# Peptides against a protein of PDB entry 4BOS: the designs that were tried, part 95

Target 1, 163 residues: chain A of PDB entry 4BOS
Amino acid sequence: PVLTRTVVPADNSCLFTSVYYVVEGGVLNPACAPEMRRLIAQIVASDPDFYSEAILGKTNQEYCDWIKRDDTWGGAIEISILSKFYQCEICVVDTQTVRIDRFGEDAGYTKRVLLIYDGIHYDPLQRNFPDPDTPPLTIFSSNDDIVLVQALELADEARRRRQ
Target 2, 163 residues: chain A of PDB entry 4BOS as posed
Amino acid sequence: PVLTRTVVPADNSALFTSVYYVVEGGVLNPACAPEMRRLIAQIVASDPDFYSEAILGKTNQEYCDWIKRDDTWGGAIEISILSKFYQCEICVVDTQTVRIDRFGEDAGYTKRVLLIYDGIHYDPLQRNFPDPDTPPLTIFSSNDDIVLVQALELADEARRRRQ

## One batch from the design tools (peptide; made by RFdiffusion4, then SolubleMPNN)

Design b1_p21_7_s1
Fold by OpenDDE base, seed 2:
Structure b1_p21_7_s1 (fold): chain B 163 residues (1-163), chain A 21 residues (1-21)
Amino acid sequence: as target 1 above (163 residues)
Amino acid sequence: AEKERLRALREAYAAARNAAL
């Protein structure tokens, strides 16, 4: 089995497209972002004590208005929220640093999904199988550390290609 | 601990984006 990258459109919503892809088992839907943005805004608005200005870098209200725009880029806050919502660990492998940021790592989730990130663009990762009739896997066991090693290898190769 | 890590990650991702642009 090989871990591979599926390139999604390089628009302002690539994070949401990528998350939707992996949590839905490999469904590419570039139009999913507006609803996901609204979902995040609802969650943030519901807990102003946790999602304070110190956390958000903006006031709670400013953030909610900002994230609902169609031209704003998602990041750590959005990934954290989506991890909680989908009840899975979201692992982001960064090709700039060749490291993995694990969101939801202490929550006790049984599932993990993986994204690859270059500083501005997110893509989903999937495991391909030799049998062409077996669909790619996007949802892994949280105990599957081999997939994390494979993700780092993929990031190393990506970095070498840019150098 | 969660809040501190989340703030740090937010800032790190913002910095990474600025460096990539």
Scores: peptide ipSAE 0.705, ipTM 0.950, DockQ to the pose 0.066
Fold by OpenDDE base, seed 5:
Structure b1_p21_7_s1 (fold): chain B 163 residues (1-163), chain A 21 residues (1-21)
Amino acid sequence: as target 1 above (163 residues)
Amino acid sequence: AEKERLRALREAYAAARNAAL
């Protein structure tokens, strides 16, 4: 089995497209962002005590208006929220630093999904199998440490290509 | 702990994006 990258459109909503892809088992839907943005705004608005200015970097209302814009880029806040919503660990491997940030790691989720990130663009990761009749896997066991190693290898390779 | 980590990650990702642009 090989971990591979699926390149999604390089638009301002690549994070949402990538998350949707992995949590839905490999479904590419570039049009998923508007609804996901609304979902995030709804969740943030529902808990102003947790999602304070200290967390958001802006007021709760300002953030909600901001994230619902079509041209704003998602990051850690959005990933964290989506992890909770989909009840899975979201692991983001950064090609700039060759490190993995794990969102939802202490929530007790049994599943994890993986994204690769270069500072601007997000892409989903999937495991391909030798058997052509077996579809790629995007949802892994949270105990699968091998997939994390493979993700780091991909990131390191990507970093070397950039140098 | 969760809040502090999340805030730090938010800032880190924002910084990474700014550096990449």
Scores: peptide ipSAE 0.710, ipTM 0.951, DockQ to the pose 0.066
Fold by OpenDDE base, seed 4:
Formats: C-alpha cells, sequence, structure tokens
Structure b1_p21_7_s1 (fold): chain B 163 residues (1-163), chain A 21 residues (1-21)
C-alpha cells in the first residue's frame, strides 16, 4: 500500500475540491466549491461569538462575504469548519515545513483524511493498493498512524525536489 | 486554547501562502 497524491485543478478552490475528494471517498468534483463556500459562510455567520474578528482577521460579515467570492483561498478556518461538519480529522501535511497540522484531533472522531499543501495549492492524498480490484482509500482510521508517516515521507520528498 | 490555536494557524497559513507567491 502506497500513499499517493492526486493533483486537482490549480484554481482558487483547490482546498474545497481536495476536501470533497477525500471525504467522499475519491470523487473529483471541481464544481463543489460554491456550495461549500456558502456552507462555511453560514456556519461563520451562525456563531459570531466564536468566529469573532480576532479569530477571522476581519469582521464576521466581511469574512462571510469574502469567503463566498470565487477567487478567495480557503485556509485553516475553512479546514477547521469542514472537519467539524464532516465529523472527521483533517490532516494537512505541509511540504514547506514537513509537518502535519491536525484539525479535529481532540474531537474524538474515528476517521481521518489527508491533504498535502505547498503554501499555494492543496491536493488530496489517497492510499493505493497492489490489488487492482481494490479501490484507493481516502478515509482512514483515526488510529492509523502509518498513513501519517507516509504523508511525512511524501512531504520530505517533495521538499527535496524543490531544492 | 482552541481559539488561540485556530488564530495562529490562520496566520501561519496566510504567511506560508505569501512566502510561496
Amino acid sequence: as target 1 above (163 residues)
Amino acid sequence: AEKERLRALREAYAAARNAAL
């Protein structure tokens, strides 16, 4: 079993496409972003006490309007919200630092998904199996720490290729 | 703790993006 990267379109919505891919079991849908952006805006608007200006870096209303634009890039806030929404841990491996940021790690979720991030672009990760009849896996057990090691290996390799 | 971490992550990801551009 090998962890591999699936390259999604390098548009402004690669985060949403990547999250959708992994949480839906490997479905590539580059058109999923508008609805996901709206969902995030709704969640942000629903809890202005938690999603304050201090957290968002802008007013609650401004953030909602901003994230619904088709040319704005999602980040940690979006990942954290989507982790809660899909009830899974979202692990983002950063190729710049070769570290994994785990969103939802303390929520007690039984599932985890993985993304790879280079500072600009997000891609989904999946496990491929030697048996061609076994489809790739995108949803892992939260107890599967091997996949995290494999993700770090991918990140380290990616970093070396850029140097 | 959750709020502080989230704010820090937001800033870190923004910084990483700026550095990559």
Scores: peptide ipSAE 0.705, ipTM 0.950, DockQ to the pose 0.067
Fold by OpenDDE base, seed 3:
Structure b1_p21_7_s1 (fold): chain B 163 residues (1-163), chain A 21 residues (1-21)
Amino acid sequence: as target 1 above (163 residues)
Amino acid sequence: AEKERLRALREAYAAARNAAL
């Protein structure tokens, strides 16, 4: 089995498209972003004590208005929220640094999903199997350390290609 | 601890975006 990348549209909503892809088992839906943005805004608005200006970098209200725009990039806040919402660890492998940030790593989730990230664009990762009749896997065990090694290998290769 | 890590990650990802643009 090999870990591969599915390239999603390079729009401002690639994070949401990528997350949706992996948590839904490999469903590509570029139109999923508006509802996911609204969901995030709703969660942030519901807990102003946790999602304070110190956390958000802007007021709670400003963030909610900002994230609902169709031209704003998702980042750590959004990934963290989506990890909690989907009850899975979201692992983001960065091609610039060749490191993995694990969101939800201490929450006790049994499942993890993986994204590859270059600073502005997110793509989902999947495991492909030799049997062509076996569909790719996007949801892994949170104990699967092999997939993390494979993700780092992909990131390193991606970095080398861009250099 | 979660808040501190999340704030740090937010700032790191923002910096990464700025560097990539």
Scores: peptide ipSAE 0.709, ipTM 0.951, DockQ to the pose 0.064

Design b1_p21_7_s4
Fold by OpenDDE base, seed 2:
Structure b1_p21_7_s4 (fold): chain B 163 residues (1-163), chain A 21 residues (1-21)
Amino acid sequence: as target 1 above (163 residues)
Amino acid sequence: AEAEAERARREAAAAARNAAL
């Protein structure tokens, strides 16, 4: 089994496309972004006491309007919300630092998904199998530490290619 | 269960804001 990267469009919505891909078992749908953005906005709007300017960097209402735009990028706060919504750990391997940022790691989830991030773009990761009739795996056990090692190896290789 | 889930979501969101990303 080999961990591989699926390149999604660089259309300002790569985070949402990547998350959707992995949580839906490998479905590439770049048109999912508007719905994903609305989902985030709905969750944020539902709890203005917590999602304050201190957390969001802007007012609750301003954030909701902002995240629903087609040209704004999601980040750590959006990943954390999506982690909880989908009840899985989201692991982001950074090719610039060769580190993994784990979201939802303390929530006790039994599942994890993986993204790769280069500072300006997100892509989903998947495990390919030797049997061509076996579909790629995007949802892993939260106890599968081998996949994290493989993700780091993938990131290190990506870094070397850029240098 | 939902109340606990929401609390966990808040905690995750707060942690994420301070993350490297």
Scores: peptide ipSAE 0.032, ipTM 0.676, DockQ to the pose 0.029
Fold by OpenDDE base, seed 3:
Structure b1_p21_7_s4 (fold): chain B 163 residues (1-163), chain A 21 residues (1-21)
Amino acid sequence: as target 1 above (163 residues)
Amino acid sequence: AEAEAERARREAAAAARNAAL
């Protein structure tokens, strides 16, 4: 089995599309972003004490309005929120640094999903099997460290291609 | 409510919102 990248549209919502893809088991839906943006806004609005201005960099209301725009980018806080919502680790392998940033790693989740990030764009990762009749896997055991090694290998290869 | 450790981790991630990713 090999870890592969599925290229999603290079729009301002690639993070949301990528997360949706992996948590839904490989469903590519570029139209999912508005709903996911609203989901994040709803979560943030529901807990203004935790999601404070100090954390958000703006007022709770301002953030909610901002994240619901179709041209704003998600980042670490959005990934953290989505990790908690979907109850899984979200592992992001960075092709620029060849490192994995893990979100939800200490929450005790049994599942993890993987994204690849190049500095501006997110794509989902999946495991392909030799048997063509076996569908790709996007949700892994949180104990599966082999997939993390494979993700690092993909990132390293991507970096070499840019050299 | 979130466990204290997870909350602290999330806060740290939020602080690095546009720095790490």
Scores: peptide ipSAE 0.029, ipTM 0.671, DockQ to the pose 0.035; fails the geometry check
Fold by OpenDDE base, seed 4:
Structure b1_p21_7_s4 (fold): chain B 163 residues (1-163), chain A 21 residues (1-21)
Amino acid sequence: as target 1 above (163 residues)
Amino acid sequence: AEAEAERARREAAAAARNAAL
């Protein structure tokens, strides 16, 4: 089996589209972003003591309004929130550094999903099988470290193509 | 309680958003 990248639209909501893709087992839905943004806003609004201005970089209310815009980018804080919501580890492989940043790694989740990031764009990763009747896998065991190695190889290949 | 590493990532995100990764 090989790990492959599915290119999603570069429409400012690629993080949300990518997360939705992997947590839903390979469903590409670029229209999912507004609901994902509202989900994050609801979670943030529900705990203003934790999601403080120090954490958000703006007031709780300002952040909620901001993240619901269709042109604002999700980053590490949004990934952290989504990791908690979906109860899975989210692993992001960076093609610029060929390193993986793991979100939720110490939460005891049994599942992990993978994204690839190039500094401005997120895409989902999936495992394809030789058997054409076996659908691609996007949700992995949190013990499956082979998929992390494959993600690093994929990122390294992408980096080499740009050098 | 939140893990310190996760909290640090959130704080970095407040400063750099996507660049915090």
Scores: peptide ipSAE 0.031, ipTM 0.691, DockQ to the pose 0.043; fails the geometry check
Fold by OpenDDE base, seed 5:
Structure b1_p21_7_s4 (fold): chain B 163 residues (1-163), chain A 21 residues (1-21)
Amino acid sequence: as target 1 above (163 residues)
Amino acid sequence: AEAEAERARREAAAAARNAAL
């Protein structure tokens, strides 16, 4: 079994596409972004007291309108919200630092999904099996530390190839 | 349940705001 990446479009919605891919078990749907953006906006809009200008860098309403645009980027805040929404740990391996940032690690989730991030783009990760009839795995046990090692190896290789 | 989940999301978001990502 080897961990591989599926390259998704660099269309400013790569985070949403990547998250959707892994949480849905390997479904590539670049058209998922509008709904996911609206989900984030809905959550943010639901609590303007918490999601203040101090948190968002703009008014709650302005942020909601902004994140729903098809050319704006999601980041750590969106990942955290999506982790809680999907009730899974989201692990992001960074190819620039060869480190894993874990979202939801203290929540007690039994499942984790993995993304790879190069500083400007997110892609989903999947485990491919030798048996071609066994579909790739995108949802892992939160106790599966082997997949984290494999993710680090993948990131390290990516770093070495680019530097 | 929903309120608890939303609180958890907010707390996670606040913690992640200072993350490098």
Scores: peptide ipSAE 0.032, ipTM 0.680, DockQ to the pose 0.031

Design b1_p21_8_s1 (from b1_p21_8 with V2I L3S V14T V19R A20R)
Fold by OpenDDE base, seed 4:
Structure b1_p21_8_s1 (fold): chain B 163 residues (1-163), chain A 21 residues (1-21)
Amino acid sequence: as target 1 above (163 residues)
Amino acid sequence: PISAADLPVQGLDTPLPPRRP
């Protein structure tokens, strides 16, 4: 089994496309972004006490309007929200530092998905199998630490290619 | 691990919600 990267469009919505890809088992749908942005806005709006200006950097309403734009980037807030919404860990491996940030690791989720991040772009990760009849896997056990090692290896290779 | 603040938020510091222990 080999962990591989699927390159999604760099259209300002790569985070949403990448998350959708992994949580749906490997479905590439760049058109998913508007709905996912609306989902974020809905969740943010539902809890203005938690999603305060101190957290958002702007008023709750302003953030909701901002994230629904087609040219704004999702980040840690969105990943955290999507982790909770999809009830899974979202693990992000950074190709610049070769480190993993795990979102939702303390929530007791049984599943994890993986993204690769280069500082300005997100792509989804999947495990490919030698048997062509076995479809790629994008949803892993939260106890599968091997996939995290594989993600680090993939990120390290990506880093070396840029140097 | 990498800092959540390093993730692309167009210059905004957005820590993980809820905050990690």
Scores: peptide ipSAE 0.029, ipTM 0.675, DockQ to the pose 0.028
Fold by OpenDDE base, seed 3:
Structure b1_p21_8_s1 (fold): chain B 163 residues (1-163), chain A 21 residues (1-21)
Amino acid sequence: as target 1 above (163 residues)
Amino acid sequence: PISAADLPVQGLDTPLPPRRP
């Protein structure tokens, strides 16, 4: 089995598309972005005490309006929210630094998903199997550290290729 | 952040839990 990257559109919503892909077991649906953005806004609006201006960098209402735009980028805040919503660890491997940032690692989730990030774009990662009849896997055990090693190897390769 | 030098090795795979309401 090998960990591979699925390139999603660079349409400002790559984070949402990538998360959707991995949590849905490998479904590529770029049209999911508006719903994902609304989901984030709804969660943020539901807890203004937690999602404060200090966390958001803007008022709760301003953030909700901002994240619902079709041209604004998601980042660590959105990943943290989605990790909590989907009850899974979201691991982001950075091709620039060849490091993994783990979101939700202290929450006790039994599942993890992986994204690859280059500083301006997110893509989902999946495990492919030699048997062509075995579908790719996007959801891993939170104890599967082999997949993290494979993600680092993939990121290192991408860094060397400036990819 | 985690680097290759900081990682152990082990694990298996299972499906994603249901989304929070």
Scores: peptide ipSAE 0.020, ipTM 0.562, DockQ to the pose 0.028
Fold by OpenDDE base, seed 1:
Structure b1_p21_8_s1 (fold): chain B 163 residues (1-163), chain A 21 residues (1-21)
Amino acid sequence: as target 1 above (163 residues)
Amino acid sequence: PISAADLPVQGLDTPLPPRRP
């Protein structure tokens, strides 16, 4: 079994496309972004006490309008929200630092998904199997630390190619 | 964040990274 990267379009919505890909079991749907942006806005609007200006960097309403634009980038706030929404840990491996940020790690989720991040772009990760009849896996056990090791190896190789 | 040296370890506290530009 090998962990592999699926390159998604760099269309300002790569985070949303990547998350959708992994939580849906490997479905590439770049058209998912508008709905996911609306989902973020809905959740942000539902809790203005938590999603305050201090957290958002702008008013709650302004953030909701901003994230629904088709040219704005999602980030840690969106990943945190999507982790909670899909009830899974979202692990982001960074190719620049070769480190993993785990979102939702303290929530007790039984599932985890993985993204790879280079500082300006997100892509989804999947595990491929030698048997062609076995479909790729995008949703892992939260106890599967081997996949995290594989993600770090993948990121380290990417960093070495860049250097 | 966690590195290869930290694995396999569960329950590590990681700070929330800032939003990318």
Scores: peptide ipSAE 0.030, ipTM 0.597, DockQ to the pose 0.032
Fold by OpenDDE base, seed 2:
Structure b1_p21_8_s1 (fold): chain B 163 residues (1-163), chain A 21 residues (1-21)
Amino acid sequence: as target 1 above (163 residues)
Amino acid sequence: PISAADLPVQGLDTPLPPRRP
């Protein structure tokens, strides 16, 4: 089995497309972004006491309007929300630093998904199998540390290709 | 761009109603 990267469009919604891809078992659907953005806005709007200016960097209402735009980028806040919504650990491997940022690692989730990030773009990761009839795996056990090692190897290789 | 490291998850540790994976 080999961990591989699926390149999604760089259309300002790559984070949402990537998350949708991994949590849905490998479905590439760039048209999912508007719904994903609205989902996040609805969650944020539902708890203005927690999702305060201190967390959002803007008012709750301003954030909701902002994230629903088709040209704004998602990041750590959105990943944290999606981790909780999908009840899975979201691991982001950074090709610039060759480090993994883990979201939801203390929540006790049994599942994890992986994204690769280069500083301006997110892509989903999947495990391919030698048997062509076996579909790729995008949802892993939270105990599968081998996949994290493989993700770091991918990031290191990507870094070497750029430098 | 927004970095994955911009905000740690522990700062956003509030329970949300799950629907999927």
Scores: peptide ipSAE 0.023, ipTM 0.657, DockQ to the pose 0.024; fails the geometry check

Design b1_p21_8_s2 (from b1_p21_8, 7 letters changed)
Fold by OpenDDE base, seed 5:
Structure b1_p21_8_s2 (fold): chain B 163 residues (1-163), chain A 21 residues (1-21)
Amino acid sequence: as target 1 above (163 residues)
Amino acid sequence: AIKAEDLPVEGLDVPLPPLRP
């Protein structure tokens, strides 16, 4: 089995597209972004005490309006929210540092999904199998640390190619 | 909001196997 990267469009919504891809088992749908953005906004709006201006950098309402724009970028806050919503770890391997940032690692989730991040773009990761009739895997056990090693290897290769 | 470029390095340094030649 080989961990591979699926390149999604760099259209300001790559995070949402990538998350949707992995949590839906490998469905590439860039049109999912508006719904994902609305989901984030609804969750943020539902808890203004937690999602305060101090956390968001703007008022709760301003953030909700902002994140629903088609040209704004998701980040760590959105990943954290999506991790909680989908009840899974979201593991982001960074090609710049060759490190994995694990969101939801202390929540006790039994599943994890993986994204690769290069500093400006997110892509989803999947495990391909030698048997062509076996579909790629995007949802892993939270105990599967081999996939994390493979993600680091993939990131290291990407870094070396950029050098 | 904390954007993509502001991702914290809160992950694990999983040991890498030896690099391929």
Scores: peptide ipSAE 0.023, ipTM 0.587, DockQ to the pose 0.029
Fold by OpenDDE base, seed 1:
Structure b1_p21_8_s2 (fold): chain B 163 residues (1-163), chain A 21 residues (1-21)
Amino acid sequence: as target 1 above (163 residues)
Amino acid sequence: AIKAEDLPVEGLDVPLPPLRP
């Protein structure tokens, strides 16, 4: 089996598209972003004590309005929220530093999904199998450390290719 | 946009193994 990258559109919503892809088992839906943004806003609004100005950099209401715009970027806040919502660890491998940032690691989730990040764009990762009748896997066991090794190898190769 | 260096790390980085040829 080989870990591979699926390139999603380089729009302002690549994070949302990538997360949707991996948590839905490999469904590419570039139109999912508005719904995902509304989900984030709903969760942020539900807990103004936790999602404070100190965390958000703006008022809770301002952040909710901001993230629902189609031209704003998601980041660590969104990844953290989506990890909790989907009850899975979200691992982001960075091609510039060849590091994996793990979100939800301490939550005790049994599942993990993987994204690859190059500093300005997110893409989803999937495991392909030699058997063409076996569909790619996007949701892994949180005990599967091999997939993390493979992700680092992909990132290192991407860095060498200046990708 | 959030840069990679701005992302919080909840766990230790996995060491990079030797690359396959």
Scores: peptide ipSAE 0.021, ipTM 0.583, DockQ to the pose 0.029
Fold by OpenDDE base, seed 4:
Structure b1_p21_8_s2 (fold): chain B 163 residues (1-163), chain A 21 residues (1-21)
Amino acid sequence: as target 1 above (163 residues)
Amino acid sequence: AIKAEDLPVEGLDVPLPPLRP
């Protein structure tokens, strides 16, 4: 089994496409972004006390309008929200630092999904198997630390490729 | 934790949160 990267379009919505890919078991659907943006806005709007201006950098309503635009980029706020929504740990390996940031790690989720991030773009990660009849895996056990090691190795290789 | 000062300029991805110990 090998952890691999699936390159998704760099269309301002790569985070949403990547998350959708991994939580749906490997379904590439760039058209998912508008609905996912609406989902983010809905969740943000539902809790203005938590999603305050201090957190968002703008008013709750302004953020909701902003994230629903098709040309704005998601980030840590969106990942946190999507982790909670999909009830899974979202692990993001950064190719610039070769480190993993784990979202939802304290929530007790049994599932873990992985993204790779280069500072401006997100892609999903999947485990491929030698047997072609065994489909790739995108949802792992939250106790599977081997996949995290594999993600670090993949990120390290990506970093070396850019140097 | 995510703070307002951690957010990027419009059109950029929000950076990852600070590394955890």
Scores: peptide ipSAE 0.021, ipTM 0.604, DockQ to the pose 0.027
Fold by OpenDDE base, seed 2:
Structure b1_p21_8_s2 (fold): chain B 163 residues (1-163), chain A 21 residues (1-21)
Amino acid sequence: as target 1 above (163 residues)
Amino acid sequence: AIKAEDLPVEGLDVPLPPLRP
């Protein structure tokens, strides 16, 4: 089994495309972004007491309008929201630092998914199997630390290739 | 695994309230 990267379009919505890919079991659909953005906005709008200016960096309404634009980027808050929505840990491995940031790690989820990030772009990660009839795996056990090691190795290799 | 300190942050990675039913 090998952890591999699936390159998604660099169209400002790579985070949403990548999350959709891993939580849907490996479905690449760049057209999913508008729906994902709407989902985020709906969740934020539903709880203005929690999603305050202190959390969002802007008013609740301003954020909702902003995130629904087709040219705005998702980040930590969007990942946190999606982690909660899909009830899974979202692990982001950074190819610049060769480190993993785990979202939802304290929520007690039994599942985790992985993204790779290079500073400006997100891609999904998947585990490929030697049997061609076995589909790639995108949803892992939250106890599977081997996949985290593999993600770090993948990031380290990516960093070396850029040097 | 080592946590990264640098990710794109459009907000804070804080514990979120439970989803409304």
Scores: peptide ipSAE 0.024, ipTM 0.620, DockQ to the pose 0.025

